# Ledger of designs, part 281: peptides against a protein of PDB entry 4GMN

Target 1, 375 residues: chain A of PDB entry 4GMN
Amino acid sequence: RYANITLLALVTLASIGTDFQETLVKGNQGSRESPISAADEEWNGFDDADGDAMDVDQKSSSGEDQEEDYEEIDVKEDDEDDDDDSITSEMQADMERVVGADGTDDGDLEDLPTLRELIQTAVPQLIRLSNLPIDSDESLTIQSHALSALNNISWTISCLEFANGENANIHNAWYPTAKKIWRKTILPILEADSADLKLATQVTSLAWAVARVLHGETPTDGNPHRKFISLYHSSKQQAGGNSNSIEEPEDPFQGLGVKCIGVVGSLAHDPAPIEVNREVGVFLVTLLRQSNNVPPAEIVEALNQLFDIYGDEELACDKEVFWKDGFLKHLEEFLPKMRTLTKGIDKRTQPELRTRADEALLNLGRFVQYKKKHA

## One batch from the design tools (peptide; made by RFdiffusion4, then SolubleMPNN)

Design b2_p27_4_s3 (from b2_p27_4, 16 letters changed)
Fold by OpenDDE base, seed 5:
Structure b2_p27_4_s3 (fold): chain B 375 residues (1-375), chain A 27 residues (1-27)
Amino acid sequence: as target 1 above (375 residues)
Amino acid sequence: SDLEKIRESVRRYQRELGLKELEASRS
């Protein structure tokens, strides 16, 4: 009885985290409708000349339309509007405020009471539930749902802009909680060295969401970047052996390999220790060198991480890692391989992967040219 | 600049990938 109520509460919290995002996305799309001032480009009428109107006599052949009386089987779609009314009006109002509010600097969520309660009350309970001793299938189910709820909340918050001091109140409220998720949920699960690829995928997704906000301020205790690099390599070894490999997700970007790259890339940002940055940078560059054996989506993720980590020449990692370890040479040598890889992706079967690869290739060319000018 | 175009492209990619992670968690 208590377990079912806990499970329902976890499912509801997971739903809430997802619904928060839809409103954030809709709000961000609405703000891009800056009125394109219709510049009246006076389309000067081109006066082109006298082309002879050939009277093509369209003979109206009266084809007898056999009205095949398809009996519309009125399948009453019972619109079970399962209005999963999981979004309270207060949550919706908080979501709308998060999209529209210039970040008030107050570090308190006074104007966001539902988000405040989610971060301060719900998340600490989810962290406790994710750390229960696994002694039954029920405890494993509770852990999985707690991880899913934490994942959805963490990803939702990670989709907010923080770079310009935007949403500073949310950032300040989330930051200590994100560190708590990392230390109390993510690290213990990674240390348990479970052969469960499902659990590893869940914790890696959560780790990525958390690390996308914390970046180089993610706790470096126990060298978590090495654990995710090891998980990346382990996942590749397991996929090659057993025909019951967890079906690679239909979306190439949902793979455990992409998630591992996303985590370690996020961990390597300033102010991460230079040695953490170096180990991650070497890992990412090594993927590019081995690209013949690496899924294209992982190459796209690795490139985007490299552009983000080493896109600032004022950072210590630019001088001490990028230039010192000769990364520019590896990126330049990879350009022709990336062109071949990108051209090998079928636009019909994998349109997104092709688009992402085309963008990453374009950016790689720009990045190499940028770095050559700033050498 | 070319760098600004890269940063904007990467930020868009990261956002859109974050959206997918949440959509995939509904199943």
Scores: peptide ipSAE 0.627, ipTM 0.957, DockQ to the pose 0.851
Fold by OpenDDE base, seed 2:
Structure b2_p27_4_s3 (fold): chain B 375 residues (1-375), chain A 27 residues (1-27)
Amino acid sequence: as target 1 above (375 residues)
Amino acid sequence: SDLEKIRESVRRYQRELGLKELEASRS
């Protein structure tokens, strides 16, 4: 009884986190649709070319078309408008405030009571549930659902803009909680060294969402970047050995390898320790050097991480790692390989992966040119 | 600048990928 209620509550919290994101995204899209001024495209009238009506005598072959009375099975699509009334009027009001709030720098979520309760009341309970002793299949299920709820909340928050002091109130409220998720949920699971790749995938997704907000301010205690690099390598060794179908996710960007790269890339941002940045940077550049054996989606993620980490020449990591360790040469040498890799992706079967690879290739060319000008 | 175009492209990519992680977590 308690477990089922807890499970239902966790699923509901996970759903609420996702619905909150959808409306934040829709609200942000609606504000960017400035009315495209209907440019009066002068409808240049097609000139009525006088095409001669050739009288082709259609011989009436009276084929008795048997009207097979295809009973239109009126499949009433019961549009079960599942009015998933999951978005409470209070949540909608909070969302309208997040979309409409000019960034009042008041670090208090007084105007966002639903989000406040989610961060301050729900998340600390989810952290406790994710860190329960695993003594039964029920406790394992509770942990998995608690991780899923934490994942959804963390991803939702990670999709908010925090650049230039945007959403500073949400950032400031989330930041200490994100550090608690990292220290109390993520690190203990990573340290347990479980052979469970499902659990490893869940915790890595959560770690990525959390690290996308904390960046280089993510706690470096225990060298978690090395744990994720080790997990990356271990996952590749297992995929190569046992043909046990860990169903590679249909989406190449949902793979554990991409998630590991996303985590370690996020951890390597300023103000991360230079040695953490170096170890991650060397890992990412090594993936590019070994690209013949690396999935294209992981290369795309590794490139985007490299552009983000080393996109600022004023940062200590630019001088002490990027230039010192000769990363520009490796990126330049990778350009022809990336062109070949990108061209090898079928646009029909993998349109997104191809688009992402084309963009990453374009950015790689730009990035190499930028760095050459600033050498 | 070219750097600004890279940053904008990366931010878009990160946002779109974050939305996908969220969508995949509903199933």
Scores: peptide ipSAE 0.629, ipTM 0.958, DockQ to the pose 0.868
Fold by OpenDDE base, seed 3:
Structure b2_p27_4_s3 (fold): chain B 375 residues (1-375), chain A 27 residues (1-27)
Amino acid sequence: as target 1 above (375 residues)
Amino acid sequence: SDLEKIRESVRRYQRELGLKELEASRS
């Protein structure tokens, strides 16, 4: 399973890397061709005669052309045209090492050169590209591809097991970079408050991947959890009003609502501030109360987040939020609703959603019983 | 325990969603 995640990830990174390079090359070519061709239309000037050429003394104001030395980023076109959608031998070797390593070595990524270059060299460039001034459709395209590449890298790493000190070397190498993505890419886009739902979906997917590793150690500057809660509500209001079918993703779990819940749930984990945890916990429990108007996939995500956030009785959020705000009562009251919701999902048309809802229902029963024993 | 079964189920769910997000980002 792990090997297949890393494989898919690395192949996805390679594919996006290629598409991104092609987009950059096409972009750089488009800017060069525009000005020259318009000059050669020989306007066959009208023959009109005699006008005295007044010698206007063109004082050559020597405008100092500030040659802005555009440092040609010498992207070495290593034209290895190996169109092989295959993982490079180095990427494959890194995957085999990641899968085979007992995660005990708190060491450098010395044994993982491809992953090291990805984190240390590629990601900082992608962060820069994601922060380019948006002044053209091309700059929007570059930003979108940079976000997609960052998304793939971040999801790749978020699929690694870091529990019990597994992959500690990768975690430690990624952690500062993940915080940099959050602060330099995610937060600026969230603060821009764009009405662009495509961009909002991309940044929310990236934020979810990053927050799945950083959890409650995700920077709380500007209260990003409130931004994602607001985005959740805004996305629901837009879907209700405009018959512009935002093509609801064919997969219910790919929806912006699920992504928003995934982000805020991840942000609310210990050691997040208790106020952040409370606001997120209240949001999640409120979704369960309002479940008649909430897509089943969002309920499944909200339940899994609640189980993960409040699954440890030793955490401050258990006493100060879960018990204090009476979450157990709401979960218990939701049990019959969840049974009805789950039974209403057709196994033939939505087999995955039904399976995940059946699992979430089983876990809700277990969780309520667990919390009642630890009351 | 029941808690361990929840944790394992949640972790499996999270990994499977992560794979889907990654697969969806190839297009």
Scores: peptide ipSAE 0.622, ipTM 0.954, DockQ to the pose 0.633
Fold by OpenDDE base, seed 4:
Structure b2_p27_4_s3 (fold): chain B 375 residues (1-375), chain A 27 residues (1-27)
Amino acid sequence: as target 1 above (375 residues)
Amino acid sequence: SDLEKIRESVRRYQRELGLKELEASRS
C-alpha cells in the first residue's frame, strides 16, 4: 500500500518537475534574450555654435525651500494572513470521526515523507503559481502547468480510500491543503469569469478531484455549485454554435459536462447546506428529465451522484430534498428512458460507456426499489 | 443489501474514473 502511494507521488513529482522545469527554463531564457544591443549611438558632438553670452541677471530669488514634510503614511501592510484556519468545531468533530479512536490527531506523514513533501512543500508553491497575475502568455502557461500539477496530486489523493478511517493520516494532512487549493486556486479562477474553456476544464477537473475528498465540507462561499452549474450550461451553448468544436474528448467521461456534474454532485453531500443540496439535486434530476439532449456519460455521472448523495436515509437531505421535492417519481419516470439510452450505446464503439450505463441502469432499478421500500 | 451493492458500484466507478482523470492529466 505505502509503496504504491510513494511510487505514485514520485511519478507525480517527476511529471510536475519535468513540465515545470521546462516552463521555468523557457521563461528565464525569454528574459535573457532581450539583446541589450547597446547601440552605441555615437553621441554626435554638439557643434560649438558661438552663441552670445546674454547676461541673464542672477536675481537670486531666495525661494524658501518649503520642506514639504512628506508624512510617511506608514501603510501598515496588515498582512492579514487570514489563515482563517478556523477549523470549525464541526470540521474538528468530523476529522475525529474519520480518524477513529486511535488519537494520532496530527496528520503526521512521518511514514510518507514523499507525500508530506508534496503536500507541505510542492502544493503551496503550485497554489502560488496558479494565482500569478495573468499579464502574459507565459503567466497563462505557468497557471496551466500549476493547475495540471495540482490536478495530478489531487486526483492521486482522491483515488485513496478514506472511508472508515482508512488513510486518516493522509486525509488529515490533505484536508487543509485541499481547502487552500479550493479557496486560493479554484474560487479565484471561477470568479474571473474567463471565456477560456481550456482553463475552465482544467479548474473544473481540479475542483472535482478536490471536492471528491472534501465533499460537503467544501467551502460554500460564493456559491461555487451555481458557478459550475452555470459553466455546465454555458459549455452546452457554445458547443451548439461555433464549429470550432473543441474536439469533444475521445473519452465521453472526460467532457466538461461530466466534470461539472462530478463537482456539483460532490459539493452536495452532507454536511453541505440543504439549499446547496437542493439546487444540485434539482439540477441533476433536471438532466434526467431532459435526457434526450444530454450525453449518456453525463447521465451516468448524474445517476452515480444521485445514488451517492441520497443513498443515506438518515441524512437531512433525504427528507428535506429527496422526498420533499419528489425525486423518486423522476427516477421512476427515467427508468424506461435509461433502458432505451443504454441499449442505444454501441458496445463495439463505446464499450466503457455501455458498461457504465448498464451498471448505472442496474443501480437505478435497485435504488428506486430501495427508496420505494423506505418510503 | 441492494444499497450496499449500489455504494460499492458507485465507489468503484468513482475510483476508476479518478484513475482515468489522473492518466489523462499525465499525457
Scores: peptide ipSAE 0.630, ipTM 0.957, DockQ to the pose 0.630

Design b2_p27_4_s4 (from b2_p27_4, 15 letters changed)
Fold by OpenDDE base, seed 4:
Structure b2_p27_4_s4 (fold): chain B 375 residues (1-375), chain A 27 residues (1-27)
Amino acid sequence: as target 1 above (375 residues)
Amino acid sequence: SDLEAIRESVRRYQRELGLLELEASRA
């Protein structure tokens, strides 16, 4: 009984997170052409499989035929097309404010009551659920749903612009909560070293969403970048051996490899320790060198991360890692391979992958030219 | 409002978490 209401609440919170994401995507489609690929993790509903119908013996109490004359209340079917627009008017109003507001730097969410309630009330509960002892399939299910809800909320918030002090109120409210998700949910799951690839994928998705906001300010305790690099390599070893149905996600950008790259790339941003940046940078550049055996989506993500990490010449990582470790040479040598890779992607079967690869190729050419001019 | 439904779901959820924490503390 309690499990069902906990599950219902988790499903509801995950749905709210999705509805917010959809609202942000719809709102952003009007202004900036930047394809925020919504990670539409379509929550595939629970197949209600084997609920053994306990035969509750309907004891046929023969209560008497009181013909209560049900007056046909002519309920006018006012076809109020309750377009059950899953997006509440309050959620829509909050998202319209997020898109339109010059964020105050006070970290107050007074004007964003739904988002405030998600961050301040829902997320702390979801963190607690994600930390329940796993002693049953039920507790595993609760953890999975809590991670899904945290993922959706965290992704939604990570799609907000925080550059130049935009949405500073949301950033300031989210930042301590994001660190709490990292320390209380992500790190413990990563430390448990579970062989569960589903759980690893969920926690990596969440870690990417959180790291997209925290960047190099993500807690470095326990060297999480190495854990995600290890997870990347482990995922490749498992895929090569057992032909068993880890259904490769239909979206090549939803793969665990892409998610691992996204996490470690985000973790390597300034002010990350130079050694963390170096280890991640070397990992990413190594993927480009080994590109013949790397999925195109992972190459696209690795390139984007390299551009974001090393795009600013004023950062210590530019001198101490990018130039010192000779990354420009590797990027230049990769340029013809990227052209071949991009041309090999069928526009008919994988239009998004092709578009993102064409963009990454264009950006690689520009980035190499930029760095050569500033050498 | 749906926010009240969310707040109520969260409040139900907090009550249930408190019960689950209480059950887990008794096990």
Scores: peptide ipSAE 0.019, ipTM 0.518, DockQ to the pose 0.019
Fold by OpenDDE base, seed 2:
Structure b2_p27_4_s4 (fold): chain B 375 residues (1-375), chain A 27 residues (1-27)
Amino acid sequence: as target 1 above (375 residues)
Amino acid sequence: SDLEAIRESVRRYQRELGLLELEASRA
């Protein structure tokens, strides 16, 4: 009885987090900035105010546009007015408060009573449920659902902008809870060294969502970056050996490899220990060097993480790792490989992967040029 | 009970979810 009610509550929490994710993704499909494409921000470098706009005269090579008359198949959008009248006036008022909250108010979620209750009441229970002794299939199911709910909540919160003190109230409320998820849920599961790839994928997804907020302030106890690097390598060895198609997610960016890269990249951001940054940076650069054996989505994620980690020249990791370990040379040598890789992705069959690869290629060119200017 | 608190948190979260939906749709 308790287990079924717990399971239903966990499934409901997980569904809510998924709906949130889908909604942030849909809302961001209206605005070009998918939170998955927060990495698709054209890395403009720091605004060097010396705007010598080199007019790259793109000589319009007059390729004869064969106007293939694509017949507009008038797909009648059946406006199914799904009157999802579920947007209560309370919802609209709380949103006007979130949008209108001048970033002056201390970390009190007074204006966000639901998020406050989720963070303060629900998440601590989910942490407890995710950290139960596994003694039955029921306890394993509860753990899986608790991890899913934690993942969805953590992902949701990780899609909020926290730069420049935005959403500081949410950040301040979440931050101690995120650290608690890390210490009480993620680390114990990683320490158990389970051969369960499903559990490993769930915990890695959660770890990524948590690390996207905590970055280099993620607890370094037990060197979790090495565990995720080890998990990355182990996942590749298992995929090569067991033809048990763990259904590689249809989405290339949902793969365990991508998630491992996302976690370790996030862990390597400032103020991460330089040694953690170095180990991660070397791992990421090594993926680029071995790109012929690495899925394109993992290359895209590894590039984005490298841009985010080493974009700021004022950071200690720029001097002590990026320049000292000669990463620029590896990135420059990778440019022609990335062009070939990107061109090899079929726009028809993998449009998202192609778009994100085109963006990562563009950003790689810019990043290399920027770093050469600042050498 | 902890379960009632979770259910209440869930119902509240569904409300804030719809809020964040509407925020993301206005951005």
Scores: peptide ipSAE 0.085, ipTM 0.654, DockQ to the pose 0.027; fails the geometry check
Fold by OpenDDE base, seed 1:
Structure b2_p27_4_s4 (fold): chain B 375 residues (1-375), chain A 27 residues (1-27)
Amino acid sequence: as target 1 above (375 residues)
Amino acid sequence: SDLEAIRESVRRYQRELGLLELEASRA
């Protein structure tokens, strides 16, 4: 396992290195407007070919989750918004402090020196580069590459198993850095309310990767789930009008709509505020009700998110949202539609989409049966 | 500058990568 993680970190770093080298070379070569249709092939994660269908084997593992009382050291970052958009020596010192102060014993990643250097050295610099004032095409290019690098690192880490205390050392080292990416990179870009769909896609992919680790512990400040829901709807309105659609990614699962669903689904996990969970749950269930106008990949993602959010009956969101808002009825009513949708996918032309839809259909049947027994 | 720090980090890491690939190929 560790050797694979180290190799992955290294491949990610080599990618980062290539992207930054290209940016630095282009910045030194004067203003020729060649639209780099760098299809920056967004690193699509690892082919987890072992799509182990979530066998909802109700193994009642009474794991006494020892809630280790993480004393939330409320480091009041006095947001002295010193509007000095310059990379101040203070931002540099604060970056060193936040990565060093959260009691991530540098010892916890002694066996993973490359991953440690990515988290402690590379990511802080990438956060700064993603936050530079956009005053030129060069600064925009730097931001895009910094976001790509952050995305690739964050996705790589989000593919690790953290359940049951697996990779706890990596989780503990990543967690404060992931929160920093959220607060310093993702939120400012979402607040800038840019009409740039490329930037919106990059930040949404990064947000999904980060939220896949932080889940409901993702900072809820400014209600970012509503921004991603709004972005989802805005992206659909634009696709319906101009046939010069941004090249729909060849992979149906790389679409901005899927990414928005992935983000908001991840944000809605426990211990997210019940109001956040409700707004996301209603959004996801509404997609299923409107499934005739929703891409199959978005339906698959929305179903998976619903299973993950509402799979545990002990969580407050099960009683307060799932049962109170009558989600079971909507899932039952959707089951025959999902069968039709899945059968409509050609196995020859879209084998992956068909496989994932067959799995989601199976899981929907199991989930509905589970919830009916616990009603 | 941060760009210089990134450039230096990238060069360091590409060197480490190349060493690890070389070690992995020898093992």
Scores: peptide ipSAE 0.021, ipTM 0.572, DockQ to the pose 0.022
Fold by OpenDDE base, seed 3:
Structure b2_p27_4_s4 (fold): chain B 375 residues (1-375), chain A 27 residues (1-27)
Amino acid sequence: as target 1 above (375 residues)
Amino acid sequence: SDLEAIRESVRRYQRELGLLELEASRA
């Protein structure tokens, strides 16, 4: 009985997180100027299409025709204007403020009451639910829904611009909570070393959303980047053997491989330890070298991560990793392969993948030219 | 409002977590 209430509330929190994301995306489409970076990955929520509504065939026991004279309670049709505006006016006002807020340095979410309640009240509960002892299928379901809700919230926040001190109030409120999600939810699940690929995919999705905000400030305890690299390799080995297709998500960018790359790429940003950066950089460059056996979406993500990690020549990782380990040569050697790969993507069947690959190819050419000029 | 649904959800969770923690502490 309690678990059904818990599940309903988790689904509701996940839905609210999605509604916020949709509102942010719609709001940003109106404001032409800020290049929302390639992170306009609409996180297609987990369509749990397995809404097998168990039609509990309530076997209508033909109970006898007691003509109980139900008095016509004149239920006034209150025209509940089903304003099916799923987005509350409060949520919309908060999102309009987030999109319109020039950097007011006040670290207090006073003007964002819904977002404040989500971060300060809801997320700490979701973290607790994700840490329940797994003793039943019900506890596992609760954990899954808690992870979904945390993912939607974390992803929505990760779509905000935090560069140049934008949204600093939200960043400052989220940052300690994001670290708490990492330490209390993500790390324990990764340490349990479960063979459950569904759980691994959920925690990796959440880890990516969190790491997109924390970047190199993500806690390095237990070397989580190695766990995600290991998960990447393990997922590829399993996909090659058992034709139990975990339904490859229809969106090639929602694959576990892409998510693993996104996590480890984000973890490798400055101020990450140079050793972490090196291990991730070598992993990403190795994917490019092995590109014949790597999905195009993973190549696109690996390239974008490499550009973001090594785009700044003033960072220690440029000298100590990029130049020292000879990454430029590998990128230059990959350029003709990327042209072939990109041309092989059909614009009719995979328009998004083709667009992102065309952009990544363009950026690779520019990046190689930039690095050659700054050698 | 959805915010009220969140608040109610959070309150339900707090009760359930407290019950689950109490059950786990008794086991």
Scores: peptide ipSAE 0.023, ipTM 0.554, DockQ to the pose 0.019; fails the geometry check

